# Peptides against a protein of PDB entry 1LOE, part 21

Target 1, 181 residues: chain A of PDB entry 1LOE
Amino acid sequence: TETTSFSITKFGPDQQNLIFQGDGYTTKERLTLTKAVRNTVGRALYSSPIHIWDSKTGNVANFVTSFTFVIDAPNSYNVADGFTFFIAPVDTKPQTGGGYLGVFNSKDYDKTSQTVAVEFDTFYNTAWDPSNGDRHIGIDVNSIKSINTKSWKLQNGKEANVVIAFNAATNVLTVSLTYPN
Target 2, 181 residues: chain A of PDB entry 1LOE as posed
Amino acid sequence: TETTSFSITKFGPDQQNLIFQGDGYTTKERLTLTKAVRNTVGRALYSSPIHIWDSKTGNVANFVTSFTFVIDAPNSYNVADGFTFFIAPVDTKPQTGGGYLGVFNSKDYDKTSQTVAVEFDTFYNTAWDPSNGDRHIGIDVNSIKSINTKSWALQNGKEANVVIAFNAATNVLTVSLTYPN

## One batch from the design tools (peptide; aimed at target 1 P49 S55)

Design b2_p18_8 (made by RFdiffusion4)
Pose (drawn by RFdiffusion4):
Structure b2_p18_8 (pose): chain A 181 residues (1-181), chain P 18 residues (1-18)
Amino acid sequence: as target 2 above (181 residues)
Amino acid sequence: WSFTSSNTGNTESYRIGF
């Protein structure tokens, strides 16, 4: 039995238990992944590796993560590219930016990726996004093309509370985001 | 931001992040 847990309710200026990649930094008690600036990537990873499954026993971890996040855009219309919570190899480095969200390099399945991410996607990319053109939440496994999506109406500058849970008994990954009110 | 996990065994490791 292994457990790993942590909570950070206010980020400090020297959050030594995070690894920052790209433009990720902490400011005014928040984790800032990108400033409202063009063509940039920011990533932050919890510093400890987490044992998610075991080859000897075949057991897989149950887990829950929750966080509040804000997307603050210049207006409600011109907003790109989005935000992900991801599970990747211990040595993960930033991948392709733009619509690939710093996490993937292709619309095709790429076995060497070994990452699953939940995306909060704010920009329709004709090549792979749901053709309805809506902003959405997606589950991505080794591809930027989501295996499943749900339209989501972005509330600019507002806090969204999200819970992602994995139940090892069903292999169900559930994602909930709520806007207050 | 909070996270918790529970598993039996430790032969494979991954990392989480944003």

Design b2_p18_8_s1 (made by RFdiffusion4, then SolubleMPNN; from b2_p18_8, 6 letters changed)
Fold by OpenDDE base, seed 5:
Structure b2_p18_8_s1 (fold): chain B 181 residues (1-181), chain A 18 residues (1-18)
Amino acid sequence: as target 1 above (181 residues)
Amino acid sequence: MSFSSSNTGSTNQKRIGF
């Protein structure tokens, strides 16, 4: 099958293919998932014309996407939660905040969630995160407890480049992260 | 495809699209 390839670089205030949930918003063509405030959940969903679904099967098709992100931690010694790139049913709504990142509700596997997430996790949750306490990238399938993780060093306030690719034939999801500076 | 984030006891700003 063909691969859908797109770069996520612009988030205009009048962009028609974005659905904002919680406290998520755009300014100056950038998506802000959370401001530096407590007790917040922010989400943004891509709608038409971005299509990553197989029209015949309804399954996720091959895709490659790239984006940049910045995490600004006002207190570098008490860094809060991170964020996710995720795939879920079209009618998805915000879920539990905090360590669940607004995407999941449990560390127990729940197939009814129908959610796959790439987490960029900057806060250690003892109940489910890798025991070494490292900040990490994780692959989450129907649970906040990742099926696979890799340690990652946050560079506060710096731009990170991400590439996420999915091969539908092999069901393999790959993630690459680099700091160019 | 979607993005999601949260804060609780501490505070981060998370932004996409540079």
Scores: peptide ipSAE 0.708, ipTM 0.967, DockQ to the pose 0.033
OpenDDE base, seeds 1, 2, 3, 4: peptide ipSAE 0.686, 0.590, 0.690, 0.700; ipTM 0.965, 0.924, 0.965, 0.966

Design b2_p18_8_s2 (made by RFdiffusion4, then SolubleMPNN; from b2_p18_8, 6 letters changed)
Fold by OpenDDE base, seed 1:
Structure b2_p18_8_s2 (fold): chain B 181 residues (1-181), chain A 18 residues (1-18)
Amino acid sequence: as target 1 above (181 residues)
Amino acid sequence: MSFSSTNTGNTNQVRIGF
């Protein structure tokens, strides 16, 4: 088994309420963001039963969410970009592909993006990724360049469990990843 | 809340469960 966990305190204050747009394909009762096809962007809705914002203030509320994922790379030595779990304005559209994961357009901080993402990054982009070249989990606030990262070893084809928690009082975002097998 | 994934020259199949 393998576990990765870390926290950060820089959840962006410029974020609007969550977007609930999403589509995609389903295989084996799981949402497929991408197939093993080149030059593609897949974005999809996570319909969570938890309350994402405070109904009175409109501010992002406390939340704890979980999901599972599988990355199947046909060639373990030619793994693609990875994926994000993200929060963005309701009118968000797909952004730049490739290393920007369809969510951002720049490594420079841009508050107008109003986007926070947890990235599960399996491809080293020398322009912004940690210099050690490790696959990693990162917190991205209005930029593809993470404000915090932790190394993570991809287990190709294996199911990972993820927990993401946000505490609005402390402004702390926590990410945990476990491979139970 | 949303998910996003991309492929360029290399390819992944990325699947999400809840």
Scores: peptide ipSAE 0.653, ipTM 0.959, DockQ to the pose 0.030
OpenDDE base, seeds 2, 3, 4, 5: peptide ipSAE 0.606, 0.608, 0.622, 0.628; ipTM 0.926, 0.927, 0.927, 0.928; seed 5 fails the geometry check

Design b2_p18_8_s3 (made by RFdiffusion4, then SolubleMPNN; from b2_p18_8, 7 letters changed)
Fold by OpenDDE base, seed 4:
Structure b2_p18_8_s3 (fold): chain B 181 residues (1-181), chain A 18 residues (1-18)
Amino acid sequence: as target 1 above (181 residues)
Amino acid sequence: MSFSSTNTGTTNQKRIGF
């Protein structure tokens, strides 16, 4: 019923509520999921104090979160994979790399994944991505194949502002992305 | 609330928190 709101703006050196997996790390108060290197998976999990689970129902409660991201593509004409913001069980571990973004293992629906992700996908995978080939924001539920997508134009090296809101009553996830500069 | 990213044959740097 009540909304939990938080903003992810800084990642201090003493950040104790982040679990880093793969090559994810923080530097200069920023989270780096991947460096511009090949064959990498990087993840960071918030453990505390962000709590989104309803103690009575076990369902995800209302939340609003915001963050800023930058994707730096060394070659604007050869852009690699994007990233996800995701919700999964606390004991989640890195999954398949590449187009699966380290979060999923299949385009087939798998309820055992228990994962909801917002993907900011900059690489076209013909097997599951929208046929128009556009870079896109996607809502992924237990599958890398999004249940809904919207075209999105990457601005290489620019800061994007994201707001993600979830309404538990309506079961609606809303994503907003803007480039303020 | 988590983040995840990958690279394979081509590369991007992905950073959060500005």
Scores: peptide ipSAE 0.699, ipTM 0.965, DockQ to the pose 0.033
OpenDDE base, seeds 1, 2, 3, 5: peptide ipSAE 0.654, 0.610, 0.678, 0.689; ipTM 0.957, 0.932, 0.964, 0.963

Design b2_p18_8_s4 (made by RFdiffusion4, then SolubleMPNN; from b2_p18_8, 7 letters changed)
Fold by OpenDDE base, seed 1:
Structure b2_p18_8_s4 (fold): chain B 181 residues (1-181), chain A 18 residues (1-18)
Amino acid sequence: as target 1 above (181 residues)
Amino acid sequence: MSFSSTNTGSTNQVRIGF
């Protein structure tokens, strides 16, 4: 089977294989989605379209992605809202900000969204988040209300390593997060 | 970051991002 792969170890100022949306930009060789200010939405898309879904047959590709992220909030007890890794239609644009993470517009299932996301959610939204109020990793399918979640202990300012893998044969998405330092 | 996937060969296209 044909494979699509790419790797970006440093994010330069003229990163041509990224499409920046909203407030997204690069600095210090890192992709920066937002500054530590309220009411900002930043996104970045890999510029090349990817073929991982066949609407005619229903076939879905296997995929694996890994990345390192840092959330660096000025106040470790006041952190909002988090971010996602997402897969969306090729012409996707920024959606609702805040608790919707710039990726969704509703807590109700909306098949027209055609968006799947893994959220790293630092803020409890009582309308849709798990009732325990924990910061969490969530799997979102066409809704900001996750189909599954797991509590996650944020280490503010520390680098987290993430691996997300999808097995099409089993229809299982796995997410792992570690703080190696 | 790194990304790898098989290709379904379909005309359907998506983009990944953050």
Scores: peptide ipSAE 0.616, ipTM 0.926, DockQ to the pose 0.792
OpenDDE base, seeds 2, 3, 4, 5: peptide ipSAE 0.592, 0.602, 0.608, 0.616; ipTM 0.922, 0.925, 0.923, 0.925

## One batch from the design tools (peptide; aimed at target 1 A44 D72 F83)

Design b2_p19_1 (made by RFdiffusion4)
Pose (drawn by RFdiffusion4):
Structure b2_p19_1 (pose): chain A 181 residues (1-181), chain P 19 residues (1-19)
Amino acid sequence: as target 2 above (181 residues)
Amino acid sequence: AYYSVGFSASGFAKVEIVK
């Protein structure tokens, strides 16, 4: 049995248990992944590797993460590219920016990626996004093309509370985001 | 198997994690 847990309710100026990649930094008690600036990537990882499954036994971890996040755009129309919570190899580095969300490099399945991410996507990319053109939440496994999506209406500047849970018994990954009110 | 978890953002909108 192995458990890993942590909580950070207010981020400090020297959050030594996070690894920052790209423009990720902490400011005014928040984890800032990108400022409202063009063509940038920010990533932050929890510093400890987490044992998610075991080859000797074949057992896989149950887990839950929750966080509140804010997307703050200049207006409700010109908003790109989005935000992900991801599970990647211990040595993960930033991948392609823009619509690939710093996490993937291709529309096609890429076995060497070894990452699954839940995206909160705010920009329709004709090449791979749901053709309805809506902003959405997606589950991505080794590709920027989501295996599943759900339209989501962004509330600019507002706090969204999200819970992602994995049940090892069913292999169900559930994602819930709620806007207050 | 050990993995890492994290957050990523790309583009030009401001993205913050509050908690």

Design b2_p19_1_s1 (made by RFdiffusion4, then SolubleMPNN; from b2_p19_1, 8 letters changed)
Fold by OpenDDE base, seed 3:
Structure b2_p19_1_s1 (fold): chain B 181 residues (1-181), chain A 19 residues (1-19)
Amino acid sequence: as target 1 above (181 residues)
Amino acid sequence: GYKRIGFSASGSSRVEIVS
């Protein structure tokens, strides 16, 4: 079984291994997806596609990735919307519907999306989010409505460390989030 | 078989990937 590992230690202004979409951009060695000044969508894709599934053998690749993120909202009591780490078709384009994190456009399952996302969701959307209203980590498969969620406490403006691993043999996706400070 | 991996955000909060 193949294993794909990706890690980026820093982001440069001439980050040629990324495809920027919407308002996504790099500055000061950071990738900025969205700003607090307006409601927008921002994305960045690794430019090189990954071979996650082999049609000839049926093998699915393992993958592991780690990153550090910051969510900084002017109003700590109302933070919208969060972000995703996602895997999508090579020609994926940003989606503009509010609350869909730039990835999806419906709570209904759509197999044609062929998109899996780990969401870090800071805003409660009553139509699809867990009824407890907690900020949460979710696993999204072809829908903004997560197949599984776990409550998560946002620390506004603080760095969070994330590790995401997929084990193809067990079909288990593992997400770890910690605030070291 | 081939996919792209990335980050995506929507809304009105600053979201940064540091590393």
Scores: peptide ipSAE 0.755, ipTM 0.969, DockQ to the pose 0.850
OpenDDE base, seeds 1, 2, 4, 5: peptide ipSAE 0.752, 0.739, 0.750, 0.749; ipTM 0.969, 0.967, 0.969, 0.968; seed 5 fails the geometry check

Design b2_p19_1_s3 (made by RFdiffusion4, then SolubleMPNN; from b2_p19_1, 9 letters changed)
Fold by OpenDDE base, seed 4:
Structure b2_p19_1_s3 (fold): chain B 181 residues (1-181), chain A 19 residues (1-19)
Amino acid sequence: as target 1 above (181 residues)
Amino acid sequence: GYKRIGFSASGSSRVDIVS
């Protein structure tokens, strides 16, 4: 089984390995996704596609990735909307904004999306989010309605370290988040 | 098949990927 491992290093203004979409851009060694305006979308894709599935054998690759993010939000409970780390078709384009995070268009399962996302969701959308109203990490498969979620405490303005790993043998996706400071 | 990996955000909170 193929294994793909990658981590994100410092960003710069000459970021040739990224495809920017919507409001996404790099500056000051950061990838900034948002314009901080509701319903607008910012995205960035790694320009090199990954070979995740062998069409001949059906084998699925393992992968591991890590990154650090910061969310800067007003000091209130109504922080919107969060972001995703996602895997999508190579020609993927921005989708619906707001609670759909620019990745999906529906809470209904849509196999044509061919998109898997790990969401870091800061805003409670009654129609699809966990009823406890907590900010959460979610695993999204072809829908903004997560197949699994875990409550997460946002540390406003603080760096969070994330590790996302997929084990093809067990078909398990693991997400780890820590605030080291 | 082949896929692309990325980040996506929306809303009024600033989201930065630092490293």
Scores: peptide ipSAE 0.751, ipTM 0.969, DockQ to the pose 0.825
OpenDDE base, seeds 1, 2, 3, 5: peptide ipSAE 0.749, 0.734, 0.751, 0.745; ipTM 0.968, 0.966, 0.969, 0.968

Design b2_p19_1_s4 (made by RFdiffusion4, then SolubleMPNN; from b2_p19_1, 10 letters changed)
Fold by OpenDDE base, seed 1:
Structure b2_p19_1_s4 (fold): chain B 181 residues (1-181), chain A 19 residues (1-19)
Amino acid sequence: as target 1 above (181 residues)
Amino acid sequence: GKMRIGFSASGSSAVSIVS
């Protein structure tokens, strides 16, 4: 099986390999998805498509990726809404904002979405989030309602390191998050 | 099929991908 590995390097204003949607843009060597001044959606897609399904062999590709993110909330008592790392059809457009993170439109399973996301969710939506109300990492398949979640403690304004790996042979997706400082 | 990888955020907090 093929393994697709990619890492994110420093971003620049002349970024040629990204498709920006909504409020997404690059500045000061960062990819900025949202600002703290308004409630909106920001997205960025890698322009080069990937092939998860091998039509010749029928195999599904493995992948491993890592990145570092920062969430900076001016109001520590109302941190909304989080973000996703996602895979979607090449013509994907921003979807519903708020708790849907600009990626989904429903908590109902919709196979036509063809979207898989790892969410880093900072806001408790009672209709679909884990009942303990914790901020969490979730794995979302064609729905904002995660198929699996784990509690995560946000460190406001601090860099978090993430590793996401998918093993096609076992159909297992793993996510790790650490705060090095 | 052909897929794209990306990031998406919503809400009133500042979200950035650093590296």
Scores: peptide ipSAE 0.731, ipTM 0.964, DockQ to the pose 0.829
OpenDDE base, seeds 2, 3, 4, 5: peptide ipSAE 0.727, 0.728, 0.733, 0.729; ipTM 0.964, 0.964, 0.965, 0.964; seed 4 fails the geometry check

Design b2_p19_3 (made by RFdiffusion4)
Pose (drawn by RFdiffusion4):
Structure b2_p19_3 (pose): chain A 181 residues (1-181), chain P 19 residues (1-19)
Amino acid sequence: as target 2 above (181 residues)
Amino acid sequence: AVQPEITIKNISFSSSLTL
């Protein structure tokens, strides 16, 4: 049995248990992944590797993560590219920016990627996004093309609370985001 | 389109693996 847990309710200026990649930094008690600036990527990883499954036994971990996040855009119409919570190899580095969300490099399945991410996507990319053109939450496994999506109406500047849970018994990955009120 | 400010205010994580 192995467990890994942590909680950070207020980020400090020297959050030594995070690895920052790209423009990721902490400011005014928040983890800032991108400032409202063009053409940038920010990533932060928890510093400890986590044992998610075991080859000897074949057992896979149950897990839950929760976080509050804010997307603050200049207005409700011109908003790109989005935000992801991702599970990747220990040595993950930033991948392609823009609509690939710093995490993937292709629309096609890429076995060498070895990452699954839940995206909170605010920009319709004709090539791979749901053709309805709505902003959405998606589950991505080794591709920017989501295996599943749900339209989500962004509330600009507002706090959204999200819980992502994985049940090892069913292999169900559940994502919930709630806006207060 | 313009990239927004994306911030996280809090986070928690827990995992359990039975070997």

Design b2_p19_3_s1 (made by RFdiffusion4, then SolubleMPNN; from b2_p19_3, 6 letters changed)
Fold by OpenDDE base, seed 5:
Structure b2_p19_3_s1 (fold): chain B 181 residues (1-181), chain A 19 residues (1-19)
Amino acid sequence: as target 1 above (181 residues)
Amino acid sequence: AVQAEIRITSISFSSTLNL
């Protein structure tokens, strides 16, 4: 069995196991993906490749990730756009910003992207988001148009706890989000 | 719409691949 694991509870100014892209950086022991400035895209990648699929056996890895995030907007009324946790090829670069969250380029299924993402989407894009207009969690496979979504109520400035788990045997990805305070 | 500051304060990750 091959295993990969890491844990970061304090993001240092020179966090050696992360690759920062775009506007992403660390400050005050936190990873800041974006500041409250329009048209910004920030990403951070784990610096080591993860063996997620084996071509010889066809096996896919099980994985679990847990993280805490804060979305801190000047107001809670109209907040754009959200962020993702994603898995992509090792040479991945920032993609289209805005509603594409810097991870995708199309609502059409594009197998060449080889990208899976869990989105925490605060802005309703009529072209692909659920018609109820709710802020939502989405599971995105090779497209910004989620294969499944669930409504989520943003608590502006509050810490949210997330757990994402993938079970390769069942091919099921689960997401949980809680506001402990 | 307004852009928010988005911060990650902690993260853990673990994967296991059977070979």
Scores: peptide ipSAE 0.780, ipTM 0.965, DockQ to the pose 0.934
OpenDDE base, seeds 1, 2, 3, 4: peptide ipSAE 0.779, 0.770, 0.779, 0.775; ipTM 0.964, 0.962, 0.963, 0.963

Design b2_p19_3_s2 (made by RFdiffusion4, then SolubleMPNN; from b2_p19_3, 6 letters changed)
Fold by OpenDDE base, seed 5:
Structure b2_p19_3_s2 (fold): chain B 181 residues (1-181), chain A 19 residues (1-19)
Amino acid sequence: as target 1 above (181 residues)
Amino acid sequence: AVQAEISITSISFSSTLNL
């Protein structure tokens, strides 16, 4: 069995196990993906490759991740665009910003993307988002158009706890989000 | 729309691959 694990409770200025892309950086012991500035894309990658799929056996890894995030907008009414937790090829680079969250380039399924993401989407893009217009959690497979979504109410400036788990035997990905305070 | 500050305060990750 191959196992990969990491834990970061305080993000340092010289966080050696992360690769920062675009506007992503660390400050005050947090990973900041973006400041409140338009037209920015920030990403951070775990620096070591993770063996998530084995071509010889066809086996896919089980994984679990938990993280705490804060979205702090100047106002809570019109907030763009959100962020993702994602798994992508080792040479991944920032993709289209805005509603594509820096991870995808199209709403059309693109198998060459080889990217799976869980989005925390604060902005309604009429071309692909659920028609109810709600802020939502989405599961994205090779497309910004989610294969499944669930409405989520943003609490501006508050910490949200997330757990994402994938069971390879059942091929089921689960997501939970809670606001403890 | 306005851009928000998005921060991660902590993260843990674990994966297991059977070979």
Scores: peptide ipSAE 0.780, ipTM 0.965, DockQ to the pose 0.931
OpenDDE base, seeds 1, 2, 3, 4: peptide ipSAE 0.778, 0.773, 0.775, 0.765; ipTM 0.964, 0.963, 0.963, 0.963

Design b2_p19_3_s3 (made by RFdiffusion4, then SolubleMPNN; from b2_p19_3, 6 letters changed)
Fold by OpenDDE base, seed 5:
Structure b2_p19_3_s3 (fold): chain B 181 residues (1-181), chain A 19 residues (1-19)
Amino acid sequence: as target 1 above (181 residues)
Amino acid sequence: AVQAEIRITSISFSSVLNL
């Protein structure tokens, strides 16, 4: 087997196992994807390639990730746009901002993007988001238009715990989100 | 709409590929 693992509990000013893109940076031992400034896109990539698929066997890796995030907005009622956890090709660069979350460029399925993302979406985009207008968690495969979503209530300024797991045998990706406090 | 500050305070990741 081939395994990859990492854990970061304090994000240092020179975090060697991350590649920062756009407005992403570290401060006060935290990874800051965006400040409260319009039209910003920040990303951070794990610096080593992950062998997620083997062309000879066709096998896909099982993986699990756990992280804690805070969305801290000036107000709680009109917050844009959210963020993603994503897996993309090693040469990935920031994509369209705003509702595309810096990860996608289209609501149409685009196999060339080779990108899977779990979105934590705080803003309703009428062109692709669930019609109920709720803030939501979404699973995105090669498109900003999620293949599945679940409503989520943002607690502004509070820490949320997330677990994302992929089971290759069942081809099922699971997401959990809790506010422990 | 307003942009929020988005912070990640911790992360762990593990993958296993059977060959």
Scores: peptide ipSAE 0.783, ipTM 0.965, DockQ to the pose 0.936
OpenDDE base, seeds 1, 2, 3, 4: peptide ipSAE 0.782, 0.773, 0.780, 0.775; ipTM 0.964, 0.963, 0.963, 0.964

Design b2_p19_3_s4 (made by RFdiffusion4, then SolubleMPNN; from b2_p19_3, 6 letters changed)
Fold by OpenDDE base, seed 3:
Structure b2_p19_3_s4 (fold): chain B 181 residues (1-181), chain A 19 residues (1-19)
Amino acid sequence: as target 1 above (181 residues)
Amino acid sequence: AVQAEIRITSISFSSELKL
C-alpha cells in the first residue's frame, strides 16, 4: 500500500511542501488565496505528486482531507467568486477566467483536464450554476458545471470546517461543512 | 460583485492506494 499524508496547522513564510501560484501566499501563519481585490487568483499546490491511480492494478486511492477556511468580504452581499479544493495533473496552471475559480476554463466537459474539484461557490453564474441562485458546494469533474451541488449559507468572516472524503470502492465523494461557532 | 479575502487556516490530507 502506498500512502501520502501531510498536515499544516501553521503556514510559514517558507512553506516548503507547498507551491504557490498567482496571488496565493502565506501571512500570519495562514494561507491567503486572495485579498479583497478584484481579478485576483491564488492557488497553492502540495509540492509532491500524489499517487491517486495505478495503471497496473487499476486501483484508485482512498483519500480524506480536512481544512478550515474563512471567506472575509467587506460585506456579505454579492461576494465573488469562492474557491476550490482540487486534484489536478502536476503541470496544472491557474486559470483566469471569471467564475472558473482558478481551476477550470469551460462549462463543457473536458476529460483531458483530469481535474476534480470541490467548489465553495459564492457567486451565481447563470450559465452553469444551479438555477436557484444559492451559494453552494459543488462537485466538479472536468468542468466548472458541477455534477452535484448543495446549498450553503456563507457566514462572512467565520471559520468553516470542511471534510472531504473519497471512497474508491464505492466511487463516492462526501463533503461536510460546518460552522462550529 | 466584491472579491473577498479567502484564508485557509489549517489543512490535513491522507491517501491510501492499494497495490
Scores: peptide ipSAE 0.777, ipTM 0.963, DockQ to the pose 0.924
OpenDDE base, seeds 1, 2, 4, 5: peptide ipSAE 0.775, 0.766, 0.767, 0.776; ipTM 0.963, 0.962, 0.963, 0.964

Design b2_p19_4 (made by RFdiffusion4)
Pose (drawn by RFdiffusion4):
Structure b2_p19_4 (pose): chain A 181 residues (1-181), chain P 19 residues (1-19)
Amino acid sequence: as target 2 above (181 residues)
Amino acid sequence: AYYRVGFSATSQNAAYQIV
């Protein structure tokens, strides 16, 4: 049995238990992944590796993460590219920016990626996004093309509360985001 | 197997923050 847990309700100026990659930094008690600036990537990882499954026994971890996040765009129309919670190898480094969300490099399945991410995607990329063109939440496994999506209407500047849970018994990954009111 | 978790964002014009 192995458990890993943590909570950070207010981020401080020297959050030593996070690894920052790209433009990720903490400001005014928030974790800032990108400022409202063009062509940039920010990533932050919890510093401890987490044992998610075991080859000797074949057991896989149950887990829950929750967080509140804000997307603040200049207006409701010109908004790119989005935001991801991801599970990646211990040595993960930023991948392709733009519509690939710092996490993937291809529309095609890439076995060497070894990452699954839940995306909160605010920009329709004709090549791989749901053709309806809506902003959406997706589950991505080793590809920027989501295996599953759900349209989501972005509320600019507002706090969204999200819970992602994995149940090892069913292998169900559930994602819930709620806007207050 | 050990993995790491994190947050990632890309931007053209929007700020992405965790509260």

Design b2_p19_5 (made by RFdiffusion4; failed a check: the pose's geometry)
Pose (drawn by RFdiffusion4):
Parts: structure tokens; sequence; C-alpha cells
Structure b2_p19_5 (pose): chain A 181 residues (1-181), chain P 19 residues (1-19)
């Protein structure tokens, strides 16, 4: 049995248990992944590796993560590219920016990626996004093309609370985001 | 493009159990 847990309710200026990649930094008690600036990527990883499954036994971990996040755009219409919570190899480095969300490099399945991410996507990319053109939440496994999506109406500047849970018994990954009110 | 946004995370928690 192994468990890993942590909570950070207010980020400090020297959050030594995070690894920052790209423009990721902490400011005014928040974890800032991108400032409202063009053509940038920010990533932050929890510093400890987490044992998610075991080859000897074949057992896979149950887990839950929850966080509140804010997307603050200049107005409700010109908003790109989005935000992800991701599970990747211990040595993950930033991948392609823009619509690939710093996490993937292709629309096609890429076995060497070894990452799954839940995206909160705010920009329709004709090449791979749901053709309805809506902003959405997606589950991505080794591709920017989501295996599943759900339209989501962004509330600019507002706090969204999200819980992502994985149940090892069913292999169900559930994602919930709620806007207050 | 002129499409951009600030993305911040205000709080986070995580728990995992491997048995």
Amino acid sequence: as target 2 above (181 residues)
Amino acid sequence: SNNYAEITVKNISFSSTLT
C-alpha cells in the first residue's frame, strides 16, 4: 500500500514542492500558468513521483484531485488555448504549445506520449476539436483529439471548482467542474 | 492571433491509494 497526498490552499512565493516549467510561477497566493500574453506555455508539476500502478501485482491506484482555477481573458470572445490537469512520466517536459496545450504533439495516437490529461479547452481548432465549435472539457489519452468531450460555457474571471476522480475498480475517470451559482 | 487568457489555480489537493 502506498499513498501520496497533499494540499495547497494558498500558494506561496517559494513553493518548493512544485517544479515550474515554461512561464509557471506563483503570484499573490495563486499558481499562475500563463499571464494574459500571446504565445506562451506554463506548467507546474508536484515534485514527488506518484506510484499509480504496479506491474508485480497489476493493481492500479484510486485517486482524486480537486482544484479551483480561473481563466481571465480580455473579453468573452477572444480566448485561447486552454488548461489541462495531466498525468505524465516522471521526466515530462513541455511539448507543443498553442492548441496542443503543452502536453501533446499530435492529433494521432502517440504511444510514446504516455500521458493522459483532462483539458479545459477554450479555442476551437478545426483539425481535431468537436466540430460544433464549442469550448469543452475533454479526456485526452496520448493525443490532443479527445476520446470524449462535453461542451462547457466559460465564465470569464470566475472561479471554477473541479474534481477529477479515478476509480481503479471500474477504470472510470470522472470529471466535474462547477461554477458557483 | 489576439486570443489569450490568464490561467491561475487558486488551490489544489490530491490523494492517491495504491493497494

